Peptides against a protein of PDB entry 8OXM. Designs and how they scored, part 318

Target 1, 371 residues: chain A of PDB entry 8OXM
Amino acid sequence: FKAEFRLAGGVNLPKIIDCVGSDGKERRQLVKGRDDLRQDAVMQQVFQMCNTLLQRNTETRKRKLTICTYKVVPLSQRSGVLEWCTGTVPIGEFLVNNEDGAHKRYRPNDFSAFQCQKKMMEVQKKSFEEKYEVFMDVCQNFQPVFRYFCMEKFLDPAIWFEKRLAYTRSVATSSIVGYILGLGDRHVQNILINEQSAELVHIDLGVAFEQGKILPTPETVPFRLTRDIVDGMGITGVEGVFRRCCEKTMEVMRNSQETLLTIVEVLLYDPLFDWTMNPLKALYLQQRPEDETELHPTLNADDQECKRNLSDIDQSFNKVAERVLMRLQEKLKGVEEGTVLSVGGQVNLLIQQAIDPKNLSRLFPGWKAWV

## One batch from the design tools (peptide; made by RFdiffusion4, then SolubleMPNN)

Design b2_p28_3_s3 (from b2_p28_3, 15 letters changed)
Fold by OpenDDE base, seed 1:
Structure b2_p28_3_s3 (fold): chain B 371 residues (1-371), chain A 28 residues (1-28)
Amino acid sequence: as target 1 above (371 residues)
Amino acid sequence: DSEEKLLEELRKKGEELEEELLEKMKKE
C-alpha cells in the first residue's frame, strides 16, 4: 500500500489507495467508508447475470451489449475494497468540475454549475410549474457539451466514431437493465466513463427496486438520460443506435422474465442484502448542503431495541418485497400505467419519460438533472 | 412533419452506420 491516498469526488469522499501487487503492478483501490458495499457486490452479481443473458442472445451479442462490472470485496457491513476502474472518470467530474469542467471550457458564457444548482434549489419547494420554468431557463443557459468527451479522447475519426457508438450502446444497456432493476436516476458522480473504451461504469448501487420513488423528492425518470448523456451520443441523439440497443436489451430482459424474477426474489429475501429505504438513508441521499453541518449523529445507538417488533417489521418487509416483485413482473410483461406495451412501445415510453423536461425539473436539485 | 422526418432520417442513418461498423468488426 502506498501511504498516499487521493480523494475521489462525491459526498462520501472515497479514498483511492494505490496498491502494488506481488506482480509489481500498481492497482488502484477505492475504499468506500459507510457505504454498504454488499449492495454494490450483489448488484454486480445481478449485472453479471444480465450480461450472461445478453451474451446468449445473438442480437445483443452482435452489438456487444454489456454492463461494465467491477470487483467488489466487501470486508464488513460498512467497509470494503473496490477494484477501482483504472482509466475511468466520473461524468460529473468531466462535465462540471469546478476548475476545468467541460461546461466551463466549451461554454464559458453559460451559467456556472453553481448558479444552476442555486436557481434549482431556490424553487425546490415551489410548484411544478415554477420548477419547470426555472429548469428551462437553466437549460437554455447551460447547454450540453458531453460530445466533446469522445472528441478530446479519440483524435482518429474512425476510433472516435467507434467509441461514440460504444458509449451509446453502454448507455442503452445500462439504462434498460437499470430500469428493470429499478436503479432510477443516477447521480453524475456515480456514473464513471472509461477513457479508453467510452463505456459507462455504474457505482454506488444503494438505490434499487424503485426505492428512489419513495424518497422525499421522488424520482420521476426511469434512468438518467439528461441532455449531456444524450449529447455524448452525437447528432442522432436517442434515435437510431440508442433506441435500437434499448429495444434489443429490453427484448432479452422480457424473454428472461422467469430467470430475472427468480434472481430478484432470492435477493429480496436475502437477510444479508439490505435494499430497503430507511429514513436516514433517504435524508442522506437528498441532504441539502445547508444540512451537512448538523448530521454528525454518533449513532452509537445500541441495535438492541429494534429486535422486539420483528413480526410487524417482517410483515411490512414482506409486503414491500412482494410489491417490488409484482412491479418487476409488470415491467418484464411490458405493463406500463395499466397498459401492455410492445418492446418498442415500452422503450419509447421510457425514453420520453427520461428526457421530459417536466420530469427532469421535478428531480432533487442535488442530482443535477440539467447536466 | 419536417422535424419528424428529420428524426426518422437520423434514425435510419444511425442504424446504417451501426451495421457498417458491425460488418467491419467481423472482418477483423
Scores: peptide ipSAE 0.026, ipTM 0.405, DockQ to the pose 0.012
Fold by OpenDDE base, seed 2:
Structure b2_p28_3_s3 (fold): chain B 371 residues (1-371), chain A 28 residues (1-28)
Amino acid sequence: as target 1 above (371 residues)
Amino acid sequence: DSEEKLLEELRKKGEELEEELLEKMKKE
């Protein structure tokens, strides 16, 4: 390992460490602290299986529909080495960096990212109506700019167009597979963009199987399809390429029902894969900046005391696992709100849910639904 | 009506551009 480390952007300040392998090759490694990298490792395996399904289908293979994966080496529950995706940046770093973010550069008269966050934090404990009104005011005064990512990186018009389509396809594939797996916590620091491919890399995969719905502020959207995410698709937005790629991905997922159920069943009962939401994790994910000061690291919550009511916990776990499997089966059958939908109908409902400003306004302010 | 018509025009144009690119990528 080199003695020097770089900070990656993000709340947890992950350390980028350059290491020299036994082969003499330099490799960048991301060292995440405090994250359970075993969850990321398991979800990367699931994404590889989904990619295998997508590569077997002619329509999804022709469109190069894939979820970007990275190599995870878990060292412990709280430490591991991620293969750093060289040439990636968090979308939040590009969009809402305090010094030189794209919103500040292209929209200098709009609200600052800090002003938007402050306004949404002020209404966090208010009614849904008050949250919606303030969210709409924020959205009017914070216009999307993510179209400029591809314009800055790809100067040739043909390359620019190809990369914008690669981005759109990556959003579609990750959105649908993420929905099927119930992937949550899709804030702007957990989504990286590759500066060469324009493809998305999803990190921090610890909120899965709709466990985001049981957070103190429940997740109200199936995936991240916010205004900047849509702006990156260009003038057609969600219509055309994005919708069609979502439909083709959903078709492959629905036609792979038995395989996906079997995989998820094995994972839900894997004692090494802690997919359940615990109160400490919930507090950590939705911490207020003001509450960071007093949580002394001395809660070594001895895993021992939570283990005492093992029988009631095990029964509760089994009931949650069964409910997750049932809901996954419903999704793969196209059952939404008790109605069986076509692939197009299901994808349309999910898009409408993801772009609904009423759903977006209800999210935790740290998710930054206005970005 | 005008917004729905615009969305349908954008959808068609997006699909056409996708098919043109997919055809180019098959020739390379």
Scores: peptide ipSAE 0.027, ipTM 0.532, DockQ to the pose 0.012
Fold by OpenDDE base, seed 5:
Structure b2_p28_3_s3 (fold): chain B 371 residues (1-371), chain A 28 residues (1-28)
Amino acid sequence: as target 1 above (371 residues)
Amino acid sequence: DSEEKLLEELRKKGEELEEELLEKMKKE
């Protein structure tokens, strides 16, 4: 272990520790609090199961469709280490958080990230029409630049093409798996990109099973498919490889309905897995400083002394768990808005919902829907 | 000056590589 550590920010102040392995390779380790580790560890197990399903299918195996996972190592009853992928950067750090972020470097005459954020915060409490108009003005004056990530990192044209393909496949797989699991809070600091593989790593998995829809400002998109995410795919955008990889991933998920329902049912009733959205967590998620990579404060178990009668807690929990399972079953049947869709129809609806500027304009400003 | 030149070279490379990508993705 190096004697130096970095703080990643946030109330739990996660520590980034550089470790030298027995193989002589440096590996960055993220030390998180207990509750974050449990949520992340459970979701990593679900992702590993999804990867197993994707590897068994010939179409998804040939396309190398996988969701990137990281190892959670428990160190104590209250702490653990996340094995961090060395050479992984938050997409927000590359795009907007650095003094030399890609938007500033490639589009110096566009609005600054701060100007965009300020404009969207000023309309946060306004009508949907006013939010849409300001979002369109922001988007017009803040053009996507994420194509330059692969161009900076991969100078050889053949390698560049392979890495853009790997990126596009990673976005497709994580978007569909994330939608099936109802993964929320997909802001630009919770999505990392590997500088060597161009694959995405999703972190901070504490908003799952569509619990993002019950936030004070509800999530209105199924996954992050913003303009920079699309720009990283290149000139075809959401067409061709991305759409085909989404369809093949969705086909495997729908054909694995019984397995996925059984897994999620076991997790929903696991007393060690707190997936429920409480009002304090909901307030924290939408009041956090937008620039702080704040990992969720462990809501001290002592503030769970909301004296709800044990019987009313259990009945409310069971009803929410049943609703989550019913909605998961609907997704896996292709039931959207009361209609049964084909795999292609369902994937098309999800893409249209994710790229709709009306849906994007309604998100919490801290989600940075213009990036 | 050196950084601006690098950014211009990266932009030109981007345009050329996007045309090549369009041709490859039409064959997949």
Scores: peptide ipSAE 0.016, ipTM 0.299, DockQ to the pose 0.012
Fold by OpenDDE base, seed 3:
Structure b2_p28_3_s3 (fold): chain B 371 residues (1-371), chain A 28 residues (1-28)
Amino acid sequence: as target 1 above (371 residues)
Amino acid sequence: DSEEKLLEELRKKGEELEEELLEKMKKE
């Protein structure tokens, strides 16, 4: 099987890998590899367990703090996962759709989403200082509009208020649980919003256990708390409901340390759960439009060099797994930068890290940190 | 100083609105 993989796709299109089968049929396999669906399925089980922990605690139960889960049916396309998320829309589609996105509708004089992306791509190889300056210029000329999601969908003021709170609670719960699990790749097309509940559905869970930090452009934020995410919370922003729901979620996670460690340990050593970052996956996630050069990975499966010591691969894997478990234990103890923090202190640090424009400016431009 | 006071006011208001919603949800 010489699968010629054409990595075809601009930053905004689901990267359709056209796999030409030996039958000469171009199967547009959206290569979410069979493995990405497994990763999503495993992470959905972890989210269900986290939801069980949140339901056992009175403070989180009364607030209905849950992560929205979906049934991972092994459907051949990202569309199949989206079909199971009936009544959801990617936040990126609502916000930055080229024709009718909320930014264009409500802020027609701001930079286009394309102009913002272009400006950030032009500085991608530059200093952090230059990235920060351009990011601040982009942010000044691209003001948040996500408040209008609930205002468009929920015309009744009481319903609007309840849905805005449901959104805020969903962001809080998913942010904290996502941080504990080290969930990465939280770009605007990997976060759906339910048009009826205003709750978030996180998809594409293949970057977990802080593997986003080992990307060629490392992830510098614990979760997505960008200006539009905050704008959707309304006038209180990250204060009040969001902060408190983060704290209550973190309390439950920290109090469930043994359970969470045991679960994650089982998953890290599951040979069927490939959570590790590989160079091909890294290139796929952070592929530049300029790198649309025909990377024919001639996977010459020359069987000989892949016989590099299975022992060294296994030892490297075990060391990575141990490091992941140690870091998870630190998070669950409130250890940040060698200091033990209270729940409030830890949540505050995470919020500050997530909203810091210096951290946001360093992200891969495809993550769209200005949205 | 003014921004910190505003953030603290917004925090309190957000908590009050959450508790009001929780009390409504107990009656349903």
Scores: peptide ipSAE 0.035, ipTM 0.523, DockQ to the pose 0.012

Design b2_p28_3_s4 (from b2_p28_3, 17 letters changed)
Fold by OpenDDE base, seed 1:
Structure b2_p28_3_s4 (fold): chain B 371 residues (1-371), chain A 28 residues (1-28)
Amino acid sequence: as target 1 above (371 residues)
Amino acid sequence: MSEEKLLEELKKRGEELLKELYKKMEEE
């Protein structure tokens, strides 16, 4: 290990450490000191299993549909080492970095990311109608720019076209698998893009199995398909390649129902896999900038009081696990709102839900649904 | 491989990977 570390930024200030392997290769590692990497590790295994299913199907294999995975080595309940995704950048950093973000570079006369966030926070407790109106004003004055990612990184037109297709396939695969696993909306900092492959890497998988729906501001989209995510696909948007890749991914997932149910059942009942949403985790995920001041680290919640009725906790846990499994089974059957849909019908519904400005306007403003 | 045998292998690999993860957590 090198004695030097870099901070990756963000609230948790993860440490990037460079390690020279016995092979003489330098490897960057991210050390998280406060996050439970077990959930990330487990979800990476689920993604590897989904990738195995996708590689077995001839149509998804021919389309190179895969979820990018990274190595996670959890060291404790609160610490672990993950393979740093070398040559990746958070899409949020590329798009809305305060200094050199693509929105500022390409749309200097649009609202700043801060102005957009402020406007949406001001209406956070308002009606859905008021949220929608302000969201539409924000969207009108904050136009998508993510098309420029591939244009900046890939100067050769043939490479540019291939990488835009790789991006579109990666978004489609991650969106559908993310929906099946109930990852919901993803914060823009938790989606990395590979600067060489244009593929997405999803990190910080702390919300799964639709637990985002029980947040104080519930998620209203099945996956992140915001205007910038769509703009990165180029002129075709969600039509053509994206839709077809979603349909083929969903087809493989639905045809693998028994596999996916068995895997998720084992994970849900693993006593070491804490997937449940707790109030502290919910507060952390939807923390207001105003609330950052008062969370002094003095919640030494003494481990003592959680020893109460194991029986009631177990019954509540089992009921939640059963509900998750039932909902997963519904998704894998194409049951949406009590109606059985075809793969094309289900994918169409999910796309429409994900791009609906009414749904996007209701999301937690901290997750930046206008980006 | 039958879908069943693959399910068993994926389950077994998942359990082994979880066990290796937990064992690494106990050894540190």
Scores: peptide ipSAE 0.024, ipTM 0.519, DockQ to the pose 0.020; fails the geometry check
Fold by OpenDDE base, seed 3:
Structure b2_p28_3_s4 (fold): chain B 371 residues (1-371), chain A 28 residues (1-28)
Amino acid sequence: as target 1 above (371 residues)
Amino acid sequence: MSEEKLLEELKKRGEELLKELYKKMEEE
């Protein structure tokens, strides 16, 4: 281990440690100090299984549809080493870094990322109408710039085109797989981009199985498909390659229903896999910057055995697990709002839900839906 | 199989799969 560490961005401030392997290779490792890396490890296994399904299908294999995975070595319930993908950067770091962010560089006359966040925080407790109006004002004065990621990194036009396709495929695959698994908390620090492959790496997988919908500010989008995410796809946006890759991914997921249900059922009933949302986790995920000072809960997890009858906890857990399985089955059947949709219809609905400024305006301001 | 037996068999298979996964993670 090198004696030096860097802080990764985000609320958790994970420590990036450079480790020299026995092979003499430097490997960057992310040490999370308070996150249950077991959730990440389990979800990486699910992603590997999804990748296996995608590789078996000719249409998804031809498109190289994969969700990027990383090695997770849990060291404890709250600590572990992530093999940090060397040459990845959080999309938030590229886009909205206060000093050198792409928005500031390419759109210096737009609102700052801080101004956008402040405006959305001011309306956080307001009506949905007021949130929508302020969100539209923010969006008008904060134009997308993520197209410049590929343009900065890939100067050769042929390479640039291939990398933009790789990006678009990665967004599509991760969006659909993420939707099926009900991945939440897809803020701009939880999505990395590989600077060499242009593929996305999703981290911090602790909000799964639609548990983001039970947050104090519910998640209203199936995945992150914000204006910058779309801008990175280039002039076609969500049309053409992205849509087709979503449809082909969804087709594989739906055709693998039994396998996916079996996997998720095992995981939901794994006593080592705490996927349930708890109030402390909810508070942590939607913590206000002003509340940072007091909540150092030394969560000594030990003492408050509120002896709620084990029976009532188990019954409540089982009912939540059953509901998750039912909702997963619905998704895999193409059941949306009680209607059976085709793959194309379902993908279209999900895209529309994800890009709807009414849905985006309702998200927690920390999610940065304007980015 | 009853739905209950299928759930028990799936649970058992999942526990085995998890054990194999943990074992592979210890061997790497």
Scores: peptide ipSAE 0.016, ipTM 0.417, DockQ to the pose 0.021
Fold by OpenDDE base, seed 4:
Structure b2_p28_3_s4 (fold): chain B 371 residues (1-371), chain A 28 residues (1-28)
Amino acid sequence: as target 1 above (371 residues)
Amino acid sequence: MSEEKLLEELKKRGEELLKELYKKMEEE
């Protein structure tokens, strides 16, 4: 280990440590404190299994449909070492960094990211209609710019085209697998883009199995497919490559129903895998930036002695696990809102739900659904 | 491989990987 560390941005101030391996290669590692990396580690394994399923299918293999994975080594319930995704940048950093974000560079006359957030926070407790109107105003005055990522990184037109396709495939694969696993919407800092491959890396997998729907501000989208995410696909948007890759991914997931159910069942009943949403986690995920200062959660481990009757906790847990499994089975059968859909119909519904400004306007403003 | 054999192999690998993860968490 080098004696020097860098702070990665964010509330938990993860430490980037450069390690020299016995092979003489420098490897960056992210040391997260205060985060339970077990969930990330488990979800990375699920992604590897999904990748195995995708590699077995000829149509998904030909398209190189994979979820980018990273190594997670949990060191404790509250600490661990992540393989730092070298050569990646958070999409949020590229898009909405205060100094040189792509929105500021390419759209200097648009609303600032701060103005957008402020406007949406002002209506957070308002009606859905008021949220929608303000969201549309924000969207009109904050136009997508993520197309410029590939244009900046890949100057050769042939390489640029290939990388834009790689990006589009990565979004499609992660969106569908993310939907199946119930990852929901993803904060813009929790989606990394590889500067060489243009593939996405999803980090901080603290919301899974649709637990985002039980947040104080429930998730209303199946995955993140915001305007900038779409803009990165180029002129075709969600049509053509993205849609076809979603359909082929969904086909593999649905045809692997028994496999996925068995895997998820094992995980849901694993006593060491805390996937359930708790109030503190919910507060952390949807805290206001202004409240960031004083809540040092001195989560003393001792407040687990809320002896809620073990029986009532176990019964409540089992009922939630059963509901998750039932909903997973529905998704894998193409059951949406009580109707059985074809793969194309299901994928279409999910895309429409994910891009609907009405759904996006209802999301927690801290997750920046306008980006 | 049959779907069944894949299921068993994935389940077994999942359980082994979970055990290795937990073992690492206990050793550190």
Scores: peptide ipSAE 0.020, ipTM 0.479, DockQ to the pose 0.020
Fold by OpenDDE base, seed 5:
Structure b2_p28_3_s4 (fold): chain B 371 residues (1-371), chain A 28 residues (1-28)
Amino acid sequence: as target 1 above (371 residues)
Amino acid sequence: MSEEKLLEELKKRGEELLKELYKKMEEE
């Protein structure tokens, strides 16, 4: 191990350590403290299963539709080593780093990332109408710049075009699989981009099975398809390659309904896989920066003494698990809002929901829906 | 392999990987 470490961004300040393998290769490792890496490990296995389904289908295989996976090595119940993909950066670090972020470099006269966050925090407890108006003002004065990622990293025009297609395919695959699994908390620090492949790596998989909808500020989008995410696709935006890759991914997921239901059922009833949203986790995910100073949660392990009668816990758990399975079955049948949709109709609805500024304006300000 | 045999193999691999994860967590 090298003596130097870097901090990855985010609330938990995960440590990036460089290790030299027995093969003489340097590998970066992310050391997360205080996170339950079991949920990440389980979700990585589900992603590997989804990748197997995508590789079997000729249309998704030809398009190289895959979710980037990483190895999770749990070191304890609260610590582990993530194989950090060497040459990945959080999209938030590239876009909104305070000193050298792409928004500051390419749009120096726009609002700062701090001004945008402050404006959205000021309206956090206000009406949906007031949130929408302020979000539109922020968006007008904070224009997307993520197109410059591929332009900075890939100087050859043919390579640039290939990498922009790889990015667009990665966004499409992860968006549809993430929607099927109900993956939440897709803020700009939980999505990495590979500087060599332009593919996305989703980290921190602790909000799954639509548990983001039961947060104090509920998640209102099926996946992250914000203005910068779309800008990275280039001039076609969500049309053409992205839409077709979403449709082909959704087709494979819907045709694999029995497989996906059986896998998720096994995981939901696994007593060691805590996927349920608890009040402490909900508070942690939506903490205000002002409240970070006092709540050192001494998560004393002893507050497991909520002697909720085992019987009432089991009945409540089973009802939530059944609801998750029913909703997963609806998604895989194309049932949205009580209507059966075609693959194209369902993908279109999800894209419209994800890009709707009314839905984006209602998100928790920490999610940074304007980025 | 039939879709059924793939389901069984994926289920078995999922269960084995979960068991290996839990066994590693009990040994530490």
Scores: peptide ipSAE 0.020, ipTM 0.502, DockQ to the pose 0.019

